# Peptides against a protein of PDB entry 6PSE: the designs that were tried, part 24

Target 1, 78 residues: chain A of PDB entry 6PSE
Amino acid sequence: PSEEEEYARLVMEAQPEWLRAEVKRLSHELAETTREKIQAAEYGLAVLEEKHQLKLQFEELEVDYEAIRSEMEQLKEA

## One batch from the design tools (peptide; made by RFdiffusion4, then SolubleMPNN)

Design b1_p11_8_s4 (from b1_p11_8, 4 letters changed)
Fold by OpenDDE base, seed 2:
Structure b1_p11_8_s4 (fold): chain B 78 residues (1-78), chain C 78 residues (1-78), chain A 11 residues (1-11)
Amino acid sequence: as target 1 above (78 residues)
Amino acid sequence: as target 1 above (78 residues)
Amino acid sequence: SVFDEFLAALE
């Protein structure tokens, strides 16, 4: 039997004391996992913002670079 | 009493049938939340990599820009 | 875990 099937059997045959302990365990894990999920989302958003700011700076530099490149090219061709 | 305290009381007074149902519910929510956490982390890693690549491109452009800027400055000062 | 890997990769 799969671990999932074995677990299901355990739950079906368990005494109330075990079940209460399992509810407590699962509640704790759910709370922790939820906090981690939220944390991951927040960090992800922060990185996205940093990437966006970097993108803006990059695009600004590209404009400046092309301006100088073009001017330099004009001088060389004259 | 807080919702948490009320829930704790409910668990303590619950019948086995309710407890089994609660274990099933919590297991399901934990599985879903775990998947979401993993997805958030995977997405975050992808964005970090994109940011890193962009940073490298930006630094490369800065070098090129400074080279042209310096050359242009030399020409203007001559 | 992937989560731990993400945290470790954060600057």
Scores: peptide ipSAE 0.562, ipTM 0.876, DockQ to the pose 0.923
Fold by OpenDDE base, seed 5:
Structure b1_p11_8_s4 (fold): chain B 78 residues (1-78), chain C 78 residues (1-78), chain A 11 residues (1-11)
Amino acid sequence: as target 1 above (78 residues)
Amino acid sequence: as target 1 above (78 residues)
Amino acid sequence: SVFDEFLAALE
């Protein structure tokens, strides 16, 4: 039998004391996992903002680079 | 009483049928929240890699820009 | 876990 089937049978045959303990365990894991999910989302947003700022800086440098490249090309052709 | 205290009392006084249903509910929510946490982490890793690649491109452009800037400055001073 | 890997990759 799969672990899922064995667990389902355990829950089905369990005494109230075990079931109360399992509710407590699952509640704790759910709270912890929810907090971690929120943390991951917040960190992801921070990284996205950093990437966006870096992209803006890159695009500004591209403009400056093309300006100098064009000026240099004009000087060489004159 | 707080919602937490009321919930604790509910679990304490609940019949086995309610407790089994609550284990099922919590197991389902935990599974969904775990998948969402993993998805958020995977997305975060992808954004980090994109930021890293962008940073490398930016640093390469900085080198090229300084090379042209230096050459241009030499031409103007000559 | 992938979550721990993500946290480890953060600066």
Scores: peptide ipSAE 0.558, ipTM 0.875, DockQ to the pose 0.932
Fold by OpenDDE base, seed 3:
Structure b1_p11_8_s4 (fold): chain B 78 residues (1-78), chain C 78 residues (1-78), chain A 11 residues (1-11)
Amino acid sequence: as target 1 above (78 residues)
Amino acid sequence: as target 1 above (78 residues)
Amino acid sequence: SVFDEFLAALE
């Protein structure tokens, strides 16, 4: 029998006192996991924003670099 | 009374059939929320890696840019 | 866990 099947049997045969305790346990774990999920999402968004800003800076520098590179190349070929 | 207090009372007065159904519901929500948390974390790690690679490329370009800029400035001042 | 790994990797 799988752990899931054994757990299902436990729930089926459990007394009300155990069931109430299990509801409390699961509610607590759900609350914690939900907070962690939200935290992970918020941190992910922050990193995405940082990456986006860095991308903009990189693209701006590429434009400036190509301008100077082109000018330098023209001078050397003259 | 808060929603939490009302829920606690509901659990306290509930019949075994309701309690078993609630355990099942909470278990399902916990499983879903756990998967979502993991997914958010995995996505965050991927973005962090992309940001790190971009940072390395940016710093390399900065070095190259400063080298050409300096050379160009020297030529103009000669 | 993946979650802990992500938190540890955050700058």
Scores: peptide ipSAE 0.561, ipTM 0.876, DockQ to the pose 0.923
Fold by OpenDDE base, seed 1:
Structure b1_p11_8_s4 (fold): chain B 78 residues (1-78), chain C 78 residues (1-78), chain A 11 residues (1-11)
Amino acid sequence: as target 1 above (78 residues)
Amino acid sequence: as target 1 above (78 residues)
Amino acid sequence: SVFDEFLAALE
């Protein structure tokens, strides 16, 4: 039997005291996991914003570089 | 009373059938939230790698730009 | 875990 099937059987045969403890345990783990999920999402957003700012700077530099490169190329070919 | 206190009382007074259903509900929510947390973390790692690659490209372009800028400045001042 | 790996990469 799978671990999931074994756990399901345990829940079905458990006494109320065990079930109450399990509800408490799961509630706690859910709260912690939810906080971690939110934290990961917030950090991910921050990294996205940093990447976006870097991309803007990169694109600006590309424009400036191509302008100078083109000017230099024209002077060399003259 | 707080919502947390009210929920705690509900759990203490609940019948086994309700408790088993609550364990099932919480287990399902925990599984979903865990998957979402993992997905957020994996996505964050991907964005970090993209930002790193972009930063390397940016630094390379900065070097090339400064080389041409300096050369052009020297020619203009001559 | 992937979560811990992500947090470590942010440092």
Scores: peptide ipSAE 0.558, ipTM 0.876, DockQ to the pose 0.979

## One batch from the design tools (peptide; made by RFdiffusion4, then SolubleMPNN)

Design b1_p12_1_s1 (from b1_p12_1 with R3I A5E E8K)
Fold by OpenDDE base, seed 3:
Formats: C-alpha cells, structure tokens, sequence
Structure b1_p12_1_s1 (fold): chain B 78 residues (1-78), chain C 78 residues (1-78), chain A 12 residues (1-12)
C-alpha cells in the first residue's frame, strides 16, 4: 500500500483523541507554511523590482557610454 | 471570543466524522500551500541569479565608461 | 510577467 493509502486508513480507524491531535498538528504546519509562502512571495516581488531598477540604470549608462564612445571615435578619425 | 478560541472549541466538541473531514481538508490545503511555497522559492532564486548577472554587467560597463570619460577629460585639459 | 503574476497570486 502507498503511504497515502496507509495514512488514509489510519485516519479512518483513529479515535477522537488522535484526530483532535492531528487537526492541531496540521493547523500549525499550515500556518507556518502559509507564512513562509507569503514571505517568499514578498521577497520575490522585491527582488523583481530591484532588478527592474538596475536594468533602467544599466540602459541609461549604455546611452551615456555610446555618446562618449562615438565622440572619441570621431576625434580619432579627424 | 477570538476566532482562534472559537475554532478550538469547535474541534474540542466535534464528532469523529467532522474531525476526519477536517483532517482531510487541512491535509489538502497544506499540500497545496507547500507546493506554492517551493515554487516561490525556486522562482525567487532564479530572479536573484538574473539580478546578479545584470549587476556584473553593469559594473563592467561602469569601468569601461570611466576609462573613456577620463581619457576625454584629459584631452580637453590638454 | 509570469513570475510577478505568480508572486502576486500567492498574496491574494
């Protein structure tokens, strides 16, 4: 039998005391996992925003660099 | 009473049939939330790596830019 | 993008 099937059988045959304890355990794990999920999502969004800002800065620098490079090239060709 | 206290009382007074259903519900929610958490972590890592590569490129361009800028400044002062 | 939308969906 699979682990899932074995667990299902355990739940089916369990007494109320065990079931109450299992509800408590699962509730706690769900709360913790939910918090971690939310934190991961918030962190991910923050990193995306930082990456976006960095890309904008990079593009601005590229424009400035090309302007100077072009001017230098013209001076050399003169 | 708080929602948490009310829920705790519900669990305490619940019959086995309700408890079994609650275990099933919580197990399902935990599985889904866990999957989402893991996926968020993986995406977050990928974005971090992309940001890191972008930062390296930016720093390289800054070095090149300053080199040309300095050369241009020297030419103007000559 | 897809990743951003995914992150936002987790906060809904």
Amino acid sequence: as target 1 above (78 residues)
Amino acid sequence: as target 1 above (78 residues)
Amino acid sequence: DEIEEFFKSLLE
Scores: peptide ipSAE 0.670, ipTM 0.876, DockQ to the pose 0.968
Fold by OpenDDE base, seed 1:
Structure b1_p12_1_s1 (fold): chain B 78 residues (1-78), chain C 78 residues (1-78), chain A 12 residues (1-12)
Amino acid sequence: as target 1 above (78 residues)
Amino acid sequence: as target 1 above (78 residues)
Amino acid sequence: DEIEEFFKSLLE
């Protein structure tokens, strides 16, 4: 039998004391996993913002570069 | 009483049928939250890689820009 | 951005 099937059987055959303990265990794991999920989301948003700022800087530099490149090209063609 | 205190009381006073249902509910939420956490981590890594590639492009452009800027400066000073 | 929306959806 799969682990899932065995677990399901344990739950169905368990005494109330075990079930209460399992509820406590699952609640703890859920709380911990939820915190980790939130932290991951917060970090992801921070990185997205950093990338966005970098892209803006890059685009500004591209504009400046093209301006100088064009000027240099004009001088060479004269 | 706090929601946590009330929930704790419910668990302690619950019948086995309710407890089994609660185990099932918590298991489902834990599985879902875990999937979301993992997905967030994967997306976070992807964004980090994108930012890294962008930074490399930016640094290359900076080098090219400084080269042209310097050449232009030399021409103006001559 | 789909990724941004996903991250936001995870924040309770």
Scores: peptide ipSAE 0.671, ipTM 0.876, DockQ to the pose 0.949
Fold by OpenDDE base, seed 5:
Structure b1_p12_1_s1 (fold): chain B 78 residues (1-78), chain C 78 residues (1-78), chain A 12 residues (1-12)
Amino acid sequence: as target 1 above (78 residues)
Amino acid sequence: as target 1 above (78 residues)
Amino acid sequence: DEIEEFFKSLLE
């Protein structure tokens, strides 16, 4: 049987003492995993913001670059 | 009593049928939360990679910009 | 941004 099937059987055959302990274990894991999920989301949003700021800086530099390029071209063609 | 204390009491006094159902519920929530956490990590990595590529492009443009700026300055000073 | 919306959904 698969691990999942074996676990299901364990739950079905377990005594109340084991079941209470399992509820406690799962509750703790859920709480921890939930915190980790939230942290991951917060971190992801922070990186997105950093990327956005970098994109803005890049676009500003592109504008400045084209300005100088155009000026140089005009000087050479005059 | 706090919600946590009340829940603890429920678990202590619950019959096996309720406990088994609670194990099943918690297992389901844990599985879903875990999947979300993993996906968040994957997306986070993708955004980091995009940011890194953008940084490289930015640095390349800075080099090109400085080259043209320097050339322009030399022409004006000559 | 799809990724941004996903992250936000995890915080709801």
Scores: peptide ipSAE 0.672, ipTM 0.876, DockQ to the pose 0.972
Fold by OpenDDE base, seed 2:
Structure b1_p12_1_s1 (fold): chain B 78 residues (1-78), chain C 78 residues (1-78), chain A 12 residues (1-12)
Amino acid sequence: as target 1 above (78 residues)
Amino acid sequence: as target 1 above (78 residues)
Amino acid sequence: DEIEEFFKSLLE
């Protein structure tokens, strides 16, 4: 039997005292994992925003660069 | 009493059938939340990598831009 | 953005 099946059997055959302890354990882990999930999502959104701002700066610099490049090319061809 | 206190009382007074159902519920939510947390972390790393690559491109363009800007400035001053 | 939508969904 798999670990999942063994765990299911344990739960099915467990006494109330064990079950209450397991509920407490799972509740604690769920709370921690939920906090970590939220933190990860918040961090992800922050990085996305940083990337977006960087992209805007990059595009602006590209425009400026092309302007100077074009001007320089015109001067050299004259 | 708070929701937490009410829940604690519920668990303490619950029958085994309810407790087993609660273990199952919590296990399911924990599994889902864990999956979401992991996926968020993976996406976060991907976005970080994209931002890093963009940063490298930006810095390279800055160098090229300054080179042309400087050359143009020299030509105009002559 | 798909990733952004995913992150937002985790906060709802």
Scores: peptide ipSAE 0.672, ipTM 0.876, DockQ to the pose 0.978

Design b1_p12_1_s2 (from b1_p12_1 with R3I A5E E8R)
Fold by OpenDDE base, seed 2:
Structure b1_p12_1_s2 (fold): chain B 78 residues (1-78), chain C 78 residues (1-78), chain A 12 residues (1-12)
Amino acid sequence: as target 1 above (78 residues)
Amino acid sequence: as target 1 above (78 residues)
Amino acid sequence: DEIEEFFRSLLE
């Protein structure tokens, strides 16, 4: 049997004392994992914002660069 | 009493049938939350990589821009 | 943005 099947069997055959302990264990792990998930999401959003701001700066620089490049090209062609 | 205290009371007074169901519920939620956490981490890393590549491109453009700017400045001063 | 939407969904 798979680990999942074995665990299912354990749950079915367990006494109330074990079940209560398991509920407490799972509740704790769920709380921790939920907090970590939220933290990961918040961090991800922060990085996205940083990337977006960087992209805006990059686009502005591209415009400025092309302006100077074009002017320089005109001077060379003259 | 807080929600946590009320839940603790419920667990202590619950019958085995409820406890087994709660174990199953919590196990499912934990599995889902864990998967979401992992996916969030993976996405976060991907965004970080994108930001890093963008930063490299930005820095290269800054170098090129300053080179042209400097050349233009020299021409104007002459 | 798909990734942004995913992150936001985790906070709901």
Scores: peptide ipSAE 0.678, ipTM 0.876, DockQ to the pose 0.975
Fold by OpenDDE base, seed 5:
Structure b1_p12_1_s2 (fold): chain B 78 residues (1-78), chain C 78 residues (1-78), chain A 12 residues (1-12)
Amino acid sequence: as target 1 above (78 residues)
Amino acid sequence: as target 1 above (78 residues)
Amino acid sequence: DEIEEFFRSLLE
């Protein structure tokens, strides 16, 4: 039997004291996992913002680069 | 009484059938939340990699820009 | 952005 099936059987056959303890355990793990999920999402959004700012800087540099390149080309062709 | 205190009392006074149902509910929510957490972590890593690649491109362009700028300056000062 | 939308959905 799979671990899932074994666990299901355990829950079915368990006494109230075990069940109450399991509710407590699961509630605790859910709270922790929820916190971790939120932290991961917040971090992800922060990195996205950083990438966006970097993209803007990159595009600005591209404009400056093309301006100098064009000027250089004109000077050489004069 | 707080919701937490009320919930704790409910768990203490609950019959086995309710407790088993609560274990099932919490297990389900934990599984879903865990999946979301993992997916968030994966996306976060992907965005980090994209930002890193963009950073490399930016640094390469900076080198090219400085090369042209320097050459332009030399031409003007000749 | 799909990823951004996903992250935001996790914070709702």
Scores: peptide ipSAE 0.677, ipTM 0.876, DockQ to the pose 0.978
Fold by OpenDDE base, seed 1:
Structure b1_p12_1_s2 (fold): chain B 78 residues (1-78), chain C 78 residues (1-78), chain A 12 residues (1-12)
Amino acid sequence: as target 1 above (78 residues)
Amino acid sequence: as target 1 above (78 residues)
Amino acid sequence: DEIEEFFRSLLE
């Protein structure tokens, strides 16, 4: 049987004392994993914001660059 | 008592059938939360890569912009 | 943004 099937059988045949301990263990792991998930989401949002700000700066520079490029092009053609 | 204390008492006084159901519930939530955490990490890395590429493009444009700016400045001073 | 929405969903 798979590890999953073996675990299922263990749970089904376990004594109350083991079951209570398992509930405690799972509760702890769930709390820890939930914290990590939230931290990952917060970090992801922060990076998205940084990327957004960088994009705005990039677009602004593109506008300025095109303005100067166009002016230079005109001067060279004259 | 707090919700946490009440839950702890519930677990302590629960019948095996309830405990097995709770193990199943917690296992499901843990699996789901773990999946979300991993996916968040993957998306986070993707966004970081996008930001990095954008940064490289921005720095390249800055160099080009400064070159044209400098040339234009020299022409105006002559 | 789908990624942003996903991150926000994890905080709800």
Scores: peptide ipSAE 0.677, ipTM 0.876, DockQ to the pose 0.976
Fold by OpenDDE base, seed 3:
Structure b1_p12_1_s2 (fold): chain B 78 residues (1-78), chain C 78 residues (1-78), chain A 12 residues (1-12)
Amino acid sequence: as target 1 above (78 residues)
Amino acid sequence: as target 1 above (78 residues)
Amino acid sequence: DEIEEFFRSLLE
């Protein structure tokens, strides 16, 4: 039997005291995992925003660079 | 009483059938939340890598820009 | 952005 099937059997054969303890355990793990998930999402959004700001800066620099490059090229060709 | 206290009381007073159902519910939610957490972490790492690559490109352009800017400035001052 | 939407969905 798979671990999942064995666990299912354990739950079915368990006494109320074990079941209450298992509910407590699972509730705790769920709370912790939920917090971690939220933190990961918040961090991800922050990094996305940073990347977006960096992209804007990069595009601004590209415009400035091309302007100077073009002017320099014209001077050299004259 | 807080919602947490009320829930705790419910668990203590619950019949085995309810407890087994609650274990099943919590197990499902935990599995789902865990999957979401893992996926968030993976996406977060991907975005970090993208930002890093963009930063490298930006720094390269800054070097090139300053070189041309400096040369242009020297020409104008001569 | 799909990734952004995913992150936001986790916070709902």
Scores: peptide ipSAE 0.677, ipTM 0.876, DockQ to the pose 0.975

Design b1_p12_1_s3 (from b1_p12_1, 4 letters changed)
Fold by OpenDDE base, seed 2:
Structure b1_p12_1_s3 (fold): chain B 78 residues (1-78), chain C 78 residues (1-78), chain A 12 residues (1-12)
Amino acid sequence: as target 1 above (78 residues)
Amino acid sequence: as target 1 above (78 residues)
Amino acid sequence: SEIEEFFRSLLE
């Protein structure tokens, strides 16, 4: 039998004391996993914001670069 | 009583049938939350990589910009 | 980075 089927059988045959302990265990794991998920989302958002700001700076520099490049090219062609 | 205390009491007084259903519910939520956590982590790593590549491009452009700026400044001062 | 390490830890 698969691990999932074995676990299902265990739950079906378990006594109330075991079931209460399992509820407690699962609740704890769920809370922990939820906190990790939330933190990952928060960090992800922060990195996105940093990338966005960097992109803006990059685009601004590109504009400045092209301006100087163009001026330089004109001077060389004159 | 707090929601947590009320839930704890519910679990303590619950019948086996309710407890089995709760185990099933919590298992499902845990699996779902775990998948979401993994997705968030994978996405976060992807954004970090994108930001890193952008930073490298930005630094390369800064070098090129300063080179042209310096040359232009020298020409103007001559 | 610490953030990268955190993300990786969630995948282990």
Scores: peptide ipSAE 0.665, ipTM 0.873, DockQ to the pose 0.983
Fold by OpenDDE base, seed 1:
Structure b1_p12_1_s3 (fold): chain B 78 residues (1-78), chain C 78 residues (1-78), chain A 12 residues (1-12)
Amino acid sequence: as target 1 above (78 residues)
Amino acid sequence: as target 1 above (78 residues)
Amino acid sequence: SEIEEFFRSLLE
């Protein structure tokens, strides 16, 4: 039998005391996992913002570069 | 009483049928939250990689820009 | 980075 099937059987055959303990365990794991998920989302947003700022800087530099490149090209063609 | 205290009381006073249903509910939520956590982490790593690639491109452009800038400066000073 | 390490830890 699969682990899932065995677990399902344990739940169905368990005494109330075990079931209460399992509810407590699952609640704890859910809380911990939820905190980790939220923190991951927060960090993800921070990284996105950093990337966005970097992209803006890159685009500004591209504009400046093209300006100088064009000027240099004009001088060489004259 | 806090929601946590009320929930704790419900668990302690619940019948086995309710407890089994609660285990099932919590298991489902834990599985879902775990998947979401993993997805958030995977996405975060992807964004970090994108930012890194962008930074490399930016640094290359900076080098090219400084080269042209310096050449232009030399021409103007001559 | 610290953030990268955190993300990786969530996948372990």
Scores: peptide ipSAE 0.663, ipTM 0.873, DockQ to the pose 0.978
Fold by OpenDDE base, seed 3:
Structure b1_p12_1_s3 (fold): chain B 78 residues (1-78), chain C 78 residues (1-78), chain A 12 residues (1-12)
Amino acid sequence: as target 1 above (78 residues)
Amino acid sequence: as target 1 above (78 residues)
Amino acid sequence: SEIEEFFRSLLE
């Protein structure tokens, strides 16, 4: 039998005391996992924003670089 | 009473049939939340890597830019 | 980084 099937059987045959304990355990794990998920989402958004700002800075520098490069090239060709 | 206290009382007074259903519900929610957490983490790591590569490219361009800028400045001062 | 470590911890 699969682990899932075995667990299902356990729940089906369990006494109220075990079931109450399992509800408590699962509730706790769910709360913790939910908190972690939310925090991961918040961090992810922060990193995306930082990446975006960096991209903008990079593009600005590219423009400035090409301007100077072009000017230098013209001077050499003169 | 707080929602948490009310829920705790509900669990305490619940019959086995309700408890089994609650275990099933919580197990399902935990599985889904866990999947979402993992997905968020994987995505976050990917974005971090992309940001890192962008940072390296930016720094390389800064070096090249400063080299050309310095050369241009010297020419103007000559 | 701390954020990277956090993400990795979620995959453990």
Scores: peptide ipSAE 0.665, ipTM 0.873, DockQ to the pose 0.979
Fold by OpenDDE base, seed 4:
Structure b1_p12_1_s3 (fold): chain B 78 residues (1-78), chain C 78 residues (1-78), chain A 12 residues (1-12)
Amino acid sequence: as target 1 above (78 residues)
Amino acid sequence: as target 1 above (78 residues)
Amino acid sequence: SEIEEFFRSLLE
């Protein structure tokens, strides 16, 4: 039997004391995992914002670079 | 009483049938939340990688920009 | 980074 099947059987045969303990355990893990998920989402948004700002800076530098490149080309050809 | 306190009392007074159902519910939610957490982490890492690549491109462009700027300055002063 | 380490920790 798979671990899932074994666990299911355990739950089916378990006494109330074990079940209450399991509810407590699962509730704790759920709370912890939920907090981690939320934190991950928040960090993800922060990184996205950083990437966005960097992209804007990059695009600005590209504009400046092309301007100088063009001017350089004009100076060399004139 | 807080919802948490009420829930705790419910768990303490619950019959095995309710407890088994609650274990099943919590297990399902935990699995779902865990999957979402993992997805969030994977996405976050992907964005970090994108930001890293963008940073490298930006730094390369900065080098190129400074090179042209310096050359331009030399051309103007010569 | 700390954020990267956090993300990685979630996958462990």
Scores: peptide ipSAE 0.665, ipTM 0.874, DockQ to the pose 0.971

